# Peptides against a protein of PDB entry 6DSZ: the designs that were tried, part 21

Target 1, 361 residues: chain A of PDB entry 6DSZ
Amino acid sequence: NYVVTAQKPTAVNGCVTGHFTSAEDLNLLIAKNTRLEIYVVTAEGLRPVKEVGMYGKIAVMELFRPKGESKDLLFILTAKYNACILEYKQSGESIDIITRAHGNVQDRIGRPSETGIIGIIDPECRMIGLRLYDGLFKVIPLDRDNKELKAFNIRLEELHVIDVKFLYGCQAPTICFVYQDPQGRHVKTYEVSLREKEFNKGPWKQENVEAEASMVIAVPEPFGGAIIIGQESITYHNGDKYLAIAPPIIKQSTIVCHNRVDPNGSRYLLGDMEGRLFMLLLEKEEQMDGTVTLKDLRVELLGETSIAECLTYLDNGVVFVGSRLGDSQLVKLNVDSNEQGSYVVAMETFTNLGPIVDMCV

## One batch from the design tools (peptide; made by RFdiffusion4, then SolubleMPNN)

Design b1_p9_3_s2 (from b1_p9_3, 4 letters changed)
Fold by OpenDDE base, seed 4:
Structure b1_p9_3_s2 (fold): chain B 361 residues (1-361), chain A 9 residues (1-9)
Amino acid sequence: as target 1 above (361 residues)
Amino acid sequence: SEIEKYLKF
């Protein structure tokens, strides 16, 4: 019996940073198909803590901290619609990943969306939202004592959702999404009523955005609102303020991923299809009343990396570049550019062996 | 440079 030790997947399809192992530890969590790798970020680099096999390809992986939790919990959704909330527990040297809650969220009726699975968590941890099927938004209420993830659907009139996020600073859970109709692409918001299990009108909308608007970034307070990333433009909207930029440098390649650097949403990393790494900058203006408004948006080219499937800022200017097509990297962002004008230095490279062809021999 | 202020961590 040749136990062909199936090569571990090396292609990264998701990464998140937070405090999963403890309140104090900074963690990097990496999704590689069916495998979850958990690291502690240290001054010496990434320390491996645990590897977990999942019962399917990880489609969504998000850290969240419900009220009263000392550390982050992990939400995972698989491509087969198995949902779980995971908790890290350590007792001495024994490390356990505890399933706090689980459920299958597959619907018997629905067209799976062509843009794949989207999973989002309300910043106030009131619910999880899932776009699995066209014309449906699935809601999982986050109840502390519920071991069974129960979901319900709300009908979306907008059949072709491109991307969706929960907004920050909203009294009710509020989604912001890009959708396409015969007239083009648009941005809309809805409030989600858990009680009535319906959408209410959201605070704002933006009709006729860029035709290739593909990503929504929810911006934390004090700015609030959302950033909409297209092929040619980056726009900000919060209901009161609108700002758009069209930096020529982003036209060279499509931006495909993003990650927030600052907790206040002042900086974001952007990765494009050519492996270029950008910094998106939100410049603030403080009003006389103490309110903070967006003054300007800027995009700066930092350098080149592997083509990012996902990005996550760690600490001290260190970024993990999760790559599906190439080698994943730890990179350092430096204040000073090198001789080539790059602010990016590769610290570590993780070889991608490509897709595991399950040779069922 | 103006970028230096944005690459402080």
Scores: peptide ipSAE 0.318, ipTM 0.890, DockQ to the pose 0.823
Fold by OpenDDE base, seed 2:
Structure b1_p9_3_s2 (fold): chain B 361 residues (1-361), chain A 9 residues (1-9)
Amino acid sequence: as target 1 above (361 residues)
Amino acid sequence: SEIEKYLKF
């Protein structure tokens, strides 16, 4: 009887940072197929706290802080449509991951979207949005006392959604999404009415964006609005301001992931399919009335890493590069470049043994 | 460099 010790999955398919273990701790949470790894970020590196087995592949993993919570809660959706909200509790040396709410959000009717599962959380924690099926937007209202995650669907006229986010600074929960139709790709916004369970007209739209526009980044205040990333261009729109750049350097490889560096959305990390790491910069202009507007967008090449599936800025210029195809890395961003012009230094490398083919014997 | 301003954390 060969006890094949099932190797733990090493390929990273998601990562997030926040204050999950306490209000004071900075955490890194890593999704590796069915496993969640929880770390505390320390001056000495990543301290492992707990590993959690999930009842399925993690498809969505997002931290959020409802009003009146001292620390972040974790939303997880599995590829089998099991949703949960998790809370970390520690009592002395005893560490528990508590399920505050759970539910299955699978529909009996619907075509699963070919672009996969998208899960987003409203910045004001009013709802979770899910794009699971073509032509449907699923809403999970966030209620503190609800142990059962109840969802409803809103019909989405745009059948081919590429990416979707909730916007910041909106009175009502507002989504911004890239969609494709026979005329090309477009950006649209909708307000989500929890009361009426319908979409209302959003604040703005942008028809005929770049044909390969693939990602939406919701920008915090004071800028607000969204960044749209394509193959050839990066655009900003907030309803009043539009700005587009087409830096030749991004044409060489498709940008596949992003992460916000600054809470105010002034800097973002971008990773491409060649493992290049970029900084996207939002330059501010202060108006005479004290309003802050976007002056310019800039992209700077920082260096090369493993091919990122996900990026997470931690602190002090330290970045976690979660890789599915290669080794994950902890990297340091330096002010000064090396002799090769790179600002990136690898601090730690986490070996990826590749996809564990579950040989069901 | 201009980049140095944006690599301060």
Scores: peptide ipSAE 0.332, ipTM 0.896, DockQ to the pose 0.850
Fold by OpenDDE base, seed 5:
Structure b1_p9_3_s2 (fold): chain B 361 residues (1-361), chain A 9 residues (1-9)
Amino acid sequence: as target 1 above (361 residues)
Amino acid sequence: SEIEKYLKF
């Protein structure tokens, strides 16, 4: 009996950066199907710390820091709707991943959304939001003392949600989402009432966005609002200000992932289906009253990488390119372009051996 | 270039 040691998954389906192992450590967390890999980012590169087997394919992986936590916690949702909140704990050489809370958030009734699972966390850590089923928004209240993740559903009139995020700087948890109806694609906002377990009217909406609007980026303060990414256009809206650009360079391939570079939301990395890496720039204007407003949006081509499933900025212009279709990469962004006009240099490449066929023998 | 201003980390 040849026990074919099932090769470890190499295709990356998620990546996040934060302070998971300690308050001081910068971590890269990589999801590879059922595996979670934890690295410390060092001047010498990625130092492996722990590999964790999950009880299912990782569908959502998000770091968050509740008020009064010294380090980030990890939210994971599996494709089988098992949710958990994980904490890293080290005591000397002993490393444990502790489950702070867990639950199954599967509904008996509902149509699974064709665009898959979306999981988001409120920036103020009041709740987790899940789009699992058409016409439902699931809420998991974040309570420190609760080991059981309890969820409730709010009915969503918009049956075909494409993407959803929580906005920043909102008194109540507020979602912004792209949805499709027979009239086209639109952006809407809702406030989420934990008390009443319902939606209230959000601060703004934008009807008739680009037909292929596919992603929402929540922008931190001082700008606030959201960026909507389409096939041909990138738009910004915060309720008071609207700005749209249609840079010809983005029309060549669909943008499929993004990651924020700056904490203030002034720069974002964008990856497309051809492996092109872009920088999205939010140009600020300081008003006479000291308020900061968005002056302009700019997109710059940085170079080419493997086709990103996910992107995460680490530090010092280093980016992890998580690829499902190709090799994942650690890349450096340089101030000066090479002879080909690229600002991207591959530092390390992680071979993708392709799909693991679970042969149940 | 102008891009060099945005590639400072």
Scores: peptide ipSAE 0.357, ipTM 0.906, DockQ to the pose 0.875
Fold by OpenDDE base, seed 1:
Structure b1_p9_3_s2 (fold): chain B 361 residues (1-361), chain A 9 residues (1-9)
Amino acid sequence: as target 1 above (361 residues)
Amino acid sequence: SEIEKYLKF
């Protein structure tokens, strides 16, 4: 009996940082196909806490903190449309991952979107939004007492959504999305009415963005609004202010992932298909009335890493680079560049053994 | 450099 120890998946397909184990602990959560790994971030590095097997490939993994929760909850959606909300509980040495809510959110009718599954959470934790099928936006209302994740669909007129996020600082839950039509790519906003189960007109739109606009970043207060990332340009819009940059350095390779560094949205990490790591900078201008406005956008090359599938800032200039194609890394951002002009130093490397072929023999 | 101001954490 050769116990073929089933090789654990090593390719990373998602990562998130937050306070999942406690209010005080900083955690790194890593999705590796059907496996969830939970770490505590320490001064000495990553301390493993728990591994969780999921009943399917993790497609969405997001931390969120509903009002009155002391720590973050975890939303997971699998590629087979199984949704759950997970809570970490520890009692002495006993560690349990509790399912607070679950449901299957698959529709019997719908064309699965070519750009894959998108899952987003309203910053005020009013709802989860899912783009699973063309022409549909699925809403899961967040209710603390509900163990069954119930969803409804709202029809989207825009059939080809590229990316979507919830905006910050909105009275009603508001989505911002890039979509494609025969005239090109555009940005639009909608308010989501839970009561009427419909879209209302959002605060702003931007027609005819860059043809390869691929990502939306929702910017926190005080700036608000969104960043739209393309192949050639990065644009900011908040309804009142528009700003665009076209730094030549981003044309060399497509930006594929991003992560916010500062809670106020002043800095973002960007990763491209060549493994280049950038800092996107939002330069502020303080007005005489105490309001903060965006003055400028800048992009700076930090260095090179493994090709990121996902990025997450931890703390103290430490970044986790989750890679599907290469080795994942823990890297340090330094104030001073090395002899090669890089601000990035690899602290730890996690070997990727490639795709596990489950040969059922 | 100007970037050094943005690499403080």
Scores: peptide ipSAE 0.348, ipTM 0.903, DockQ to the pose 0.839

Design b1_p9_3_s3 (from b1_p9_3, 3 letters changed)
Fold by OpenDDE base, seed 1:
Structure b1_p9_3_s3 (fold): chain B 361 residues (1-361), chain A 9 residues (1-9)
Amino acid sequence: as target 1 above (361 residues)
Amino acid sequence: SSLSEYLKF
């Protein structure tokens, strides 16, 4: 009996940073197909804590902190539509990952969206939103006492959603999304009523954005609003202010992932299909009344990494580059460039052995 | 502002 030790997956398909193990610990969570890896970020590097097997390929992985939780909870959705909310619990040396809630959110009727599964969490932790099927937005209300994840659908008039996020600073849960129709791509907002199980009119819309607009970034307060990333342009809108840039450097390769550096949304990392790492900068203007407005947007090339499937800022200028196509990396951002003009230094590289062919014999 | 100002963490 050759126990072919099934090679562990090495290709990264998701990563998140937060406080999952405790309120004080900074964690890196990495999704590798059906495997979840949990690390503590230390001054010496990444310390492995736990590995967890999932019942399917991880499609969504998001940390969130409901009001009155001391640490973050983890939402996972698999490619087979199994949803769960996980909690880390340690008792002495015993480490358990507890399922607080679970459910299957598959619909019998619906066209699976061509852009894949999108999962988002309201910043106020009122609901989870899922774009699984064209013309449907699935809502999972977040209730602490509910061990069964129950979902309902709201019909979307916009059949071809490209990306969607919840906005910050909204009285009601509000989504912002890029969609495509025969006239092009557009941005729209909707308020989500949990009570009425319907959409209400959102605070703003922007018709006729860039034809290749592909990503929405929700910007936290004090700026609020959203950033829309295309092939040629980056735009900001918050209902009152619009700003667009078209830096020539982003035309060379498609931006495919992003991550927020600052809690206040002043800086974002961007990764493209060539492994270039950028910083998107939101320049502030302080008004005489103490309000903060967006003055300008700037994009700066930091350097080159492995082609990122996902990016996550850790701490002290350290970034995890999760790669599906190449080796994942832990990189440091430096204040000064090297002799080659790069601000990026690789600290650690994690070998990607390629796709594991599960030969079911 | 210089890029170095935005690379302070």
Scores: peptide ipSAE 0.352, ipTM 0.902, DockQ to the pose 0.763
Fold by OpenDDE base, seed 2:
Structure b1_p9_3_s3 (fold): chain B 361 residues (1-361), chain A 9 residues (1-9)
Amino acid sequence: as target 1 above (361 residues)
Amino acid sequence: SSLSEYLKF
């Protein structure tokens, strides 16, 4: 009897940061296939707290803080459409991961989207949105007292959604999405009515964006709006202001992930398919009335890392680079470049042993 | 502004 010691998954397929263990702790949560790893970020590095086995491959992992919660809750959706909301509880040395709510959100009817599962949370924690199937947007209302995750579908006229996010600063939950039709790629917004279970017209749209527009970043207040990332261009739109840049450096490799550095959305990390790490900068212009508007967008090359599947800014210029194809890294961003012009220094490397081939024995 | 100004955390 060869006891095949099941190797733990090492390839990272998602990471998030927030205050999951307590209000004071900064956490890094890492998804490795069916495994969730929970760390506390310390001055000494990543302290492991708990590892959790999930009932399937983690497809969505998002932290959110409903009104009146002292710490973040964790939403997980698996590739088998099992949804849960998790809470961390500690009593002395006893650590429990509590399921606050759960449900299966699989539909019997619908074409699974070829671009995979997208899960998003409204910034005001009114709902979770899921793009699971073409032509459907699934909504999970967030209710504190509901132990069963109930969902409903809203029909999308746009069958080929590329990416979708909830916008900030909207009276009603509002999605912004890139979609493709026979005429190209476009950006549209919809308000989501929980009451009527329908879409209403959103605040703005942008037709005929870049053909390879692939990502939407919702920008917090005071800017609001969204950033659209393509192969050749980065654009900002908030309904009133449009700005586009086409820095030649981003054309060399496709940007595949992003993470917000500042709570106010002034800086973002971008990672490409070559492992290049960029800073996207939103320059402010203060108006005479005290309003803040976007003056300019800039992209700056910071350096090179492992090819990121996900990026997470932690604190003090420390970034976690979650890699599926290579070793994950903890890196430091420095104010001054090295002799090679890099602002990135690797602090720690986490060996990736590659995909676990499920050898069915 | 220099890149260094944006690398202050």
Scores: peptide ipSAE 0.353, ipTM 0.903, DockQ to the pose 0.724
Fold by OpenDDE base, seed 4:
Structure b1_p9_3_s3 (fold): chain B 361 residues (1-361), chain A 9 residues (1-9)
Amino acid sequence: as target 1 above (361 residues)
Amino acid sequence: SSLSEYLKF
């Protein structure tokens, strides 16, 4: 019996950071196909804590902290539409990953979206939103006592959603999304009514954004609103303030991932298809009334890494670069550039052996 | 502001 020890997947398809193992621990969670790896971030590097096999390829992986939880919970959605909420429990040396809730969110009717599965969580933990199928937005209400993830669909008039996020600082759960129609790409917002199970008109919209607008970043308070990333432009909108930049440096390669550095959304890491790492900067202006407004957007090239599928800022200028196409990396951001003008130093590299072709023997 | 000001963590 050749126990072909199937090589563990090495290609990273998602990463997230938060406080999953405890309130105090900073964790890095890495999705590698069907495998979830849990690390504690330490001064010495990544300490492995647990590995979890999932019943399918991880398509969505998000940490969230409902009111009254001391640590983050993990939402996972698989490519086969199995959803779960996971909790880390440790009792002495015994480590358990507890399923708090689960469900299958597959619909019998619907066209799977060509841009794949999108899963988002309301910053106030009121709901999970899923774009699985064209013309549908699935809502999973977050209720503390429900072990069964119940979902309902709201019909979207916009059939071709490119990306969607929940906005911060909204009285009702509010989504912001880029969609495409015959006239181009547009940004729209909707409020999500849990009670009525419908969309209400959102606070703002922006018609005719850049034709290649591909990503929405929800910006925390005090700025609020969203950043829309295109091929040639980066725009900000919050209903009251609009700002656009077109830095020539981003035209060279498409930005494919982002991660927030600061809790207040002042800095974001951006990764492109060439493995360039950028810092997006939100410059604040404090008004006389104490309101904070966006003064300017800036993009700065930090250096080069492996081609990021996902980026995660950890701590102390350390960034995890999760790569699907290349080796994943831990990199350090330095205040001073090297002789080549790079602010990025590779600390550790994780060899990617490529896709595990499940040879069905 | 210099880029170095934004690389403080």
Scores: peptide ipSAE 0.349, ipTM 0.903, DockQ to the pose 0.726
Fold by OpenDDE base, seed 3:
Structure b1_p9_3_s3 (fold): chain B 361 residues (1-361), chain A 9 residues (1-9)
Amino acid sequence: as target 1 above (361 residues)
Amino acid sequence: SSLSEYLKF
């Protein structure tokens, strides 16, 4: 009996930070194909808590906290369109991951989008949005008492969505998305009506953005609005203010991932295809009426890491760099640069032994 | 402001 110890997945395809085990614990959750790894972030480093096998490749992994929950819940969508909401429970030394809700959200009709699966959660936890198929936006209403995830589709006129997010500070759930048509790439917003199961006109649009605009970042209050990241430019829009920068340093390689550092959206980490790590800075202007507006955008090179598939800020300037192509890393951001001008120091490296093909036999 | 001011956590 050769016990072929099946090698554990090492390539990272997603990571999130939040309070999943308790309200007080800071957690790092890592998706490695079909495996979910749960860590507690401590002063001594990452403490492993639990590993969970999922019934398929993890395509979406997002933490969210519904009103009146003491800790975050985890939404997972697999590449086979199995959706679940998970809760961590501990009773003494016994640790259980409980499925609060589940469902299959696959449609029998639709063209799977070329840019893959996008899953987003409304910041007020009113719904989950899914872009799975061209010309459709799927909505999962969030209801506490429903063990079965029910979804409905809204028709989207824009067939080629590149990226989509929910905006912050909106009375109704509002999406912002980059889409492509024969005239180029554009940004549009829609309000999502749960009652009518339709889109209403959103607060703003921006036609003819950069041709390679690829990512939307929803900015929390007090700024609100969205950041649009391209190959040559970074833009901000909130309906009232538009600002664009074109820093030469971002032209050298395509930005492929981002993560928010500050809860108020003042700083973001950006990773490119060469493993360069940047800080995007939102400079504030306080108005006489106490309103906060965006004064300027700035991009600064921090240093070099493994090529990030995903980034997540932990605490105290520590960042997890999740890599699919290389080794994942814990890195420290320092106040002062080293002799090479880098603000990044590798603290720990996690060897990537390559893609594990889970042959589901 | 120096980059160092934005690397305080």
Scores: peptide ipSAE 0.368, ipTM 0.909, DockQ to the pose 0.784

